# Peptides against a protein of PDB entry 3HUF, part 115

Target 1, 320 residues: chain A of PDB entry 3HUF
Amino acid sequence: MWIIEAEGDILKGKSRILFPGTYIVGRNVSDDSSHIQVISKSISKRHARFTILTPSEKDYFTGGPCEFEVKDLDTKFGTKVNEKVVGQNGDSYKEKDLKIQLGKCPFTINAYWRSMCIQFDNPEMLSQWASNLNLLGIPTGLRDSDATTHFVMNRQAGSSITVGTMYAFLKKTVIIDDSYLQYLSTVKESVIEDASLMPDALECFKNIIKNNDQFPSSPEDCINSLEGFSCAMLNTSSESHHLLELLGLRISTFMSLGDIDKELISKTDFVVLNNAVYDSEKISFPEGIFCLTIEQLWKIIIERNSRELISKEIERLKYA

## One batch from the design tools (peptide; made by RFdiffusion4, then SolubleMPNN)

Design b2_p18_6_s4 (from b2_p18_6, 11 letters changed)
Fold by OpenDDE base, seed 4:
Structure b2_p18_6_s4 (fold): chain B 320 residues (1-320), chain A 18 residues (1-18)
Amino acid sequence: as target 1 above (320 residues)
Amino acid sequence: DKKKEEEYEKEQEELLKE
């Protein structure tokens, strides 16, 4: 989200979140959802227009800011952004930091992008929340992105956490839930005057982890915990591959169970399958190899003795 | 420059009181 602050108390010493929308900026306007009061004798009554666009799909992958448009309202001394005079028709900016000078005011409005990019685990929740979050200037999507800061966990009572959630946890993304999204939807008006009123997602995350036994105490307990082991996986999910990499596994990929030959078995400690293949092909598993799902692997990984548990299972099947 | 900032700051503080 865009946050503005200013030097010389021209914003009354307050920080403000700017959501997507249009703002008239000037000395003789009252702060509301469409106006930003700036207190300076050097600033026109109505000085500039700020327009913040909703996030693009590209912004989700890059972690770039919502486009910030600035237009001078035909003032005597103009408007500058990053020491450059704003053009007559206005200019658009994609920089994460903007120093906005209104007229001859010696103090600048500093706009900065606070990175917030929310990945969803399922398309249904994305469909439900994307519009509202985009109106807050928050990029949203389903696909993994290096720009992802937050991950929405779907609360399904009694189900194992998804591969997406597991991977998000190991990547040290802030896992949030629908309760946090609901809270975010309510802050739009309250944060106009004080950007510090944004809810702390880390507190939400801590509560999720604390109250769910499917999570280890920290990602560090799992990262590289299986270093030295080798697995083979069905080439069906990039997230699954990345998850296994974070566990420190050497990974071979195959397209079908028929590709698991004696050579692959000789190099592989265990085979990781998706739930559908595991359930349908249980009878057809290659002899002498330990096959498990990601969810079954996760249940082992969250244990403190994960290496011992895996070793025991490997040994059991090599001598059967 | 510092004196101008101080004069400007005082001028803004007065405007905040109006």
Scores: peptide ipSAE 0.021, ipTM 0.569, DockQ to the pose 0.062
Fold by OpenDDE base, seed 1:
Structure b2_p18_6_s4 (fold): chain B 320 residues (1-320), chain A 18 residues (1-18)
Amino acid sequence: as target 1 above (320 residues)
Amino acid sequence: DKKKEEEYEKEQEELLKE
């Protein structure tokens, strides 16, 4: 989201969130959802127009800002952005930091991009929330992205957490739920005057972790917890691969169970399978190797003695 | 000029009181 603040109390000492939309900026406007009052004798009654676009699909992957358009409203002394005069037809900006000078005012409006990108694990929830979140200037998507800051956990009572949720947790993404999204949808008007009123997702996250026994206390409890072990996995999911890497595993990939030869077995401590392959091929598992699902692996990893538990399972099958 | 900023700040403080 875009946040503005200003020097010299020209914004009354307040920070403001700018959601996608159009704002008239000037001395003789009243603060509301489409106006920004700036207190200065050097600023025109109606000085500039700011237009913030909704996030693009690309912004979800890059963490880039919503496009920020500035137009001078034919003022005597013009408008500058980053020391450059705004053109007569207006200019568009994709920089994360904008220093906006209105006329001869010695104090600038500073606009900065606060990165917030929400990944969804469930396509139905994405379909429900994407439009509303985009109107808040929040990029949304389903696929893993290095720009993601928040991850929406699918609430199914009594089900294991998904691989996406596991990976989001280990990647130190803030896990949120539908309750946070509901709260976030209500704050649009309240945060106009004070950007600090934006709800803290960390409180929601702490509550999720505290109330769900499927999470360790922190990502650091699991990161590199299996360092020194080697696994083989089906080349099925990038998230699964990245999850296993964060556990400190050496990973070999194979295309089918038939590719698991004696050489691969000799170099591998265990095989990680998806649920479908695990359930369908239980009878055809290679002899002398421990096969498990990611969900079964996760149940071991969340335990304090995960290394000992894995070692015992490996030993049990080598001597069977 | 730092002096102009200080003079301008004082003028803005007066405007915030009106």
Scores: peptide ipSAE 0.020, ipTM 0.563, DockQ to the pose 0.059; fails the geometry check
Fold by OpenDDE base, seed 2:
Structure b2_p18_6_s4 (fold): chain B 320 residues (1-320), chain A 18 residues (1-18)
Amino acid sequence: as target 1 above (320 residues)
Amino acid sequence: DKKKEEEYEKEQEELLKE
């Protein structure tokens, strides 16, 4: 989201969130959803127009800012952004920091980008929320992104957490739910005058973790917890692979259960399967190797003695 | 320059009181 602050109390000492939309900036405008009052004798009554665009798809992957357009409203002394005069037709900016000078005012409006990118675990929730979140200047998507700051957990009461949720937790993404999204949707008016009123997702996250026994106390409890073990997995999902890497596992990939030969078994402590393959092929599992799902592995990993539990299962099958 | 800045600051303080 864009946040503006100003020097010399020209914004009355307040910070303001600028959502996607158009704002008239000047001395003789009243602060509202489309106007920014700036208190200076050197600023025109109506001085500039700011237009913030909705996020692009690229912004979701890069964590880049919503495009910020500045137009001077035919003022005598013009408008500058980052010491450059704004062109007659206006200019667009993608920098994360903008120093905006209105006319001869010695004090500047400082605009800075606060990154917030929300990943969804399912397409249905994305479809429901994407429009509203984009109108808040928040990029949204389904795919994993290095720019992702928040992850929406699907609330299915009584179901195990998804691989996406497990991975989001381990990569230290803030996990949120639908209740937080509802709250975000209501704050648009309240944060106009004070950017600090933006709800903290960390409180929501703490409540999710505290109330769900499927989460360990911290990601650090699980990261590299299986260092020194090796696994084989079906080449099915990138998220599953990245999850296993974060556990410290050495990973071999195979295309089918038939590709699990004696050589692979000799180098592998256990095999990780998806639920569909595990349920359908459990009768045909290779002898002498421990096979489990990611969900079963997760249940072991969240235990304090995860290494001992896995070692016991490996030994049990080696002597069988 | 400093005098103009001080005058400007004072003028802004007066404007904030209105």
Scores: peptide ipSAE 0.020, ipTM 0.549, DockQ to the pose 0.063
Fold by OpenDDE base, seed 5:
Structure b2_p18_6_s4 (fold): chain B 320 residues (1-320), chain A 18 residues (1-18)
Amino acid sequence: as target 1 above (320 residues)
Amino acid sequence: DKKKEEEYEKEQEELLKE
C-alpha cells in the first residue's frame, strides 16, 4: 500500500494510506476518499492529481508498488517528483519512494510503498476477496511468491492444514484468516485520517497458531529438523519440494512408482507421496521402503521428537 | 534559507490554528 506523510506539518502531522483511486491534492480541498488537503500558502487551491492504479499480476510476484500517477493541475509553479518537474500530461512512477514537491512549498510530501502481498490457498476464497483487496492496493494470487507477506488459511473446522499452509508457516509468512480480511476491508475510511489505524496481522497470526494444534510453536522448530535424512518424492508440486527442502531433506525425484528401484531404495530413507497416489497405490508400494504423505510427515515433524519418530518408522520397515 | 524555513514554519503553525 502507498503511505504518505509530509514535512512541516502540511498534512497536519498525520500519515495517510492511499488506496487505488484518484485524489485531488490542494489547499482548498477537504480530506475524504478522493481529496488530500495540504496546508500551505505556497500550494494552489487545487494543485495536483494523484492516481494510484490497482495492482498488476506482476506486482504480486515482485512486491512492486501500484503505479503512482502525478499530474499538475496547471499551477503557476508546477509539481516535482524526485526533483524532476512533472510533465504537462502527467507522469507515472513505479519507484517505492516518491518525494513530491507542490509548487514553491519548501516541505515535501513523502510517499513510500509498504509491501503487502496476500497468497490464497483456496481459489474460491481468492475469488471472493481478490477484488476488494486489489481496491486496497494489495496484490493477490494462488501461487507461491517470494513477495508474499501474508497467507490466507481456510478455516474449515476439522480439516488438516494444507501443504500450502505448512509451507507458508515454514517460510515465515504471516498466516491470516477471513476475520482479518473482513477487518481489513472495513478500515478504508478510518485510515484516511491516520495510517496507524491499519490493523496488524501479527495478533491474528499468533491466535491462529495458539489455537491450532497442527502448528508447532515456531518455524525454527521444524526448519532443518530432518537434516541428514533422504527422501524420494513424486514430481508433483514445487511447493512440496520447497517444503521438504526447508526440513533439511535430501530429495530425489521420480516420475512414477515404477522408477522406485533397488538403487533408489538403498539411498532413500522414505518416499513422500501425495494423497491421491498414496490412496490409489498403497497396495503396490515397493517392499522395504517407508511411504508416507506430506500430511503424515507433517504430523511427525510437529512433534518435539520428530527425528526419533522417523528413525523408528524407518527401522521398523527395514527389519520387517 | 534557514530563516525562511523558520518563518514558513511559523506561518504554517498559524494556519493550523485557523
Scores: peptide ipSAE 0.021, ipTM 0.565, DockQ to the pose 0.062

Design b2_p18_7_s1
Fold by OpenDDE base, seed 2:
Structure b2_p18_7_s1 (fold): chain B 320 residues (1-320), chain A 18 residues (1-18)
Amino acid sequence: as target 1 above (320 residues)
Amino acid sequence: SKEKEEEEIEKYAEEEEK
């Protein structure tokens, strides 16, 4: 989201969130959803127009700001952004920090980008919320991105957490739910005049973890917890691979269960399968190797004695 | 001069208030 602040009292000491939309900035405008009053003698009644665009698809992957357009409204003293005079037709900015000078005002309006990028675990929830979140200037998507700050967990009562949720937790993304998204929608009007009223997602996250026994106490309890072990997995999802890497596992990939030969078994402690393959092929598992799902592995790694539990299962199958 | 610039700003502010 864009936040504006100003030096001195030209914004009356207020920090304001600018959502996507158009704002008239000047001395003789009244503060509302589309106007920003700026108090200085050298500022025109209607001095500039700010236009903030909705986030692009590229912004989701880069964590870049919504495009910020500035137009001077044919003022005597002009408008500057980052010490450059705004062109006659207006200019567009993608920098995360903007110093906006209106006329000969000795104080600048400082605009800065606060990064917030929300990944969704399922397309249905994305379809439901993307439009509203984009109108808040929040990029949204399904694919994993290094720019993601938040992850929306699907609230299916009684379901196991997904691989996406497991991975989001281990990479220290703030996990949120539909209750937080609803809350964001209600605060839009209240945060216009005070950016400090933006709700903290960390409280929502703490409540999710506290109320769900499928989460460990911290990501640090699981990261590298299986260091020194080796696994083989089906080449299915990037998220599953990245999850196993964060556990500290050495990973071999295969295309089918038929590719699990004596050589692969000799260098592998266990095989990780998806639920569909595990359920269909459980009668045809290779002898002398421990096979489990990601969800079964997750249940082991959240335990304090995860290494001992894995070792016992490996030994049990070597001596049976 | 700085004074002339301040006078020009003040005059402009007064002209816009009319």
Scores: peptide ipSAE 0.180, ipTM 0.816, DockQ to the pose 0.909
Fold by OpenDDE base, seed 5:
Structure b2_p18_7_s1 (fold): chain B 320 residues (1-320), chain A 18 residues (1-18)
Amino acid sequence: as target 1 above (320 residues)
Amino acid sequence: SKEKEEEEIEKYAEEEEK
């Protein structure tokens, strides 16, 4: 999201979130959802127009800012952004930091981008929330991205957490739920006067983790917890692969269960399968190898003695 | 001069308040 603050008293010492939309900036406007009052002698009654675009799909992957357009409203003293005069037709900016000078005001409006990118675990939740979140200047998507800051878990009562949720947790993404999204939808008006009133997702995250026994106490409890073990994985998802890497596993990939030969078995401690393959092919698993799902593996890794538990399962099947 | 610039700003502010 874009946040503005200013030097001196020209914004009354307050910070403000700018959501996607159009703002008239000037001395003789009243602060509201579409106006920003700036008090200085050289600032025109209606001085500039700020237009913030909704996030692009690219912004979700890059964590880049919503496009910020500035237009001077034919003022006597003009408008500058980053010490450059704004052109007559307006200019668009993709920089994360903007110093906006209105007229000959000795103080600048400082606009800065706070990155917030929300990944969703399922397409239904994305479809429900994407429009509203985009109107807050928050990029949204389903795919994993290095720019993701938050992850919305699907709260189906009594369901196991998904691989996406597991991976989001291990990569230290802030996990949130629909309650936080509801709260975000209500803050749009209240944060006009004070950007610090933006809700902190960390409290929501702490409550989610505390109230769900499917999470360890911290990601650090699981990261590299299986260092020294090796697995083979059916080439199914990138998230599954990355999750296993974060556990410290050496990973071999295969395309079918038929590729699991004696050589592969000799080099691997266990085989990780998706639920569909595990359920359909469990009767045809190769002898002498421990096969499990990611969800079954997760149940082991959240235990304090995960290494001992895995070792026992490996031994049980090698000597059976 | 700096003074002349301040006078121009003040004059502009006064003209816009009318």
Scores: peptide ipSAE 0.183, ipTM 0.817, DockQ to the pose 0.937
Fold by OpenDDE base, seed 4:
Structure b2_p18_7_s1 (fold): chain B 320 residues (1-320), chain A 18 residues (1-18)
Amino acid sequence: as target 1 above (320 residues)
Amino acid sequence: SKEKEEEEIEKYAEEEEK
């Protein structure tokens, strides 16, 4: 989200969030959802227009800011952004840091992008929340992104956590739930005057992890925990592949169970299957190899003795 | 000069208050 602060107390010592929308900035406006009062002798009554666009799909992948447009409202002393005079028709900015000078004000408005990019595991939840979050200037999506800061876990009571959730945890993404999203939706009015009122997602995350036995104590407990083991995986999910990589596994990929030949078996400690293949083909698993689902693997890796548990299962099947 | 700039700013502020 865009946050503005100012030097010299020209914003009354407060930071505020600028959501997507249009703001009139000037000396003789009242602070509200569409106006920013800035008091200095060289600032016009109505000095500039700030327009923040909603996030683009590109912003979701890059972690770039919502586009920030600045227009001078034909003022005597003009407007500058990053020491450059704003053009007559206005200029658009995609930089994460903007120093905005109104007129000859000796103090600048400092706009900075606080990275918040929310990945959803469930397309239905994305469909439900995307519009509201985009109106907060938060990029949203389903696909994995290096720009992802937060991951929405779908709380189905009694269900296993998804591969997406497992991966989000291991990559140290802040896992959040619908309660946090609901809270974000309510803060829009309160954060106009104080950006510090933005809810802390880390508290939500800590509560999720603490109250769910499907999570280890930390990602560090699982990262590289299976270093030195080799697995074969059905080439169905990029997230699954990345998850197994984070466990320190050497990964071979196959397209079908029929591709699991003697050579692959000789180089592989176990086979990771998706639930559908595991359930449908459990009767026809290759001999001499340990087959399991990612969910079954997850149940092992969250244990403190994961390496010992995996070793025992591998040994059991080599001698069967 | 800095003084002229301050005078211009002050005049502008006064003109806009009208």
Scores: peptide ipSAE 0.179, ipTM 0.817, DockQ to the pose 0.915
Fold by OpenDDE base, seed 3:
Structure b2_p18_7_s1 (fold): chain B 320 residues (1-320), chain A 18 residues (1-18)
Amino acid sequence: as target 1 above (320 residues)
Amino acid sequence: SKEKEEEEIEKYAEEEEK
């Protein structure tokens, strides 16, 4: 989201969040959801128009800012952005930092982009929340993104955490839930005057982890915890592969259980399967290899003695 | 000069207050 601040008293010492929308900026406007009062002698009554667009699909993958349009309202002293005069028809900006000078004001309005990109694990949840979050200037999506800052955990009572949730945790993404999204939806009006009123997602995350025994104490407890072990997996999802990489595993991929030959077995400590394949083919598993699901692996990984537990299971099944 | 610029700003502020 965009945040503006200014030196001196021109913004009354306040920071503001600018959500997608249009703002009239000037000396003789009242601060509200569509107006920004700026106090200086060289600033016109109605000086500039700021327009912030909703996030694009590209912004979700790049973590780039919502497009920021600035138009001078035919003022005597003009408007500058990053020391350049704004064109007569207005200019659009995708830089993360904007220094906006109104007229001959000795102080600039500093606009900066605070990155917030929310990944959803569930398409139904995305469909429910995406529109509201986009109106807050928050990019949303389903696919893994390096720009993702937050991950929405699906709260199904009594279900294991998903692979997406496991991976988000290990990536040190802030895991959030519906309660945080609900809180974000209520803050839109209150943060107009004070950007510091934006809810702390880290507090919500800490509460989720504290109340769920399926999470280790920290991502660092699991990252590289299986260094030196080798696994094979079905070429099913990129997230599953990246999860296993973060555990420090050497990974081989195969297309079907029939592709598991003696050579692969000799180089592999265990096989990781999705739930559907594990449940359907558990009767036909190759002899002499330990097969498990990602969920079963996760239950071992969260234990303090994970390496010893994995070693015991490998030994037990090599001689079965 | 800085003084001329301040005078122009002050004149503009006075004209906009009318």
Scores: peptide ipSAE 0.182, ipTM 0.817, DockQ to the pose 0.933

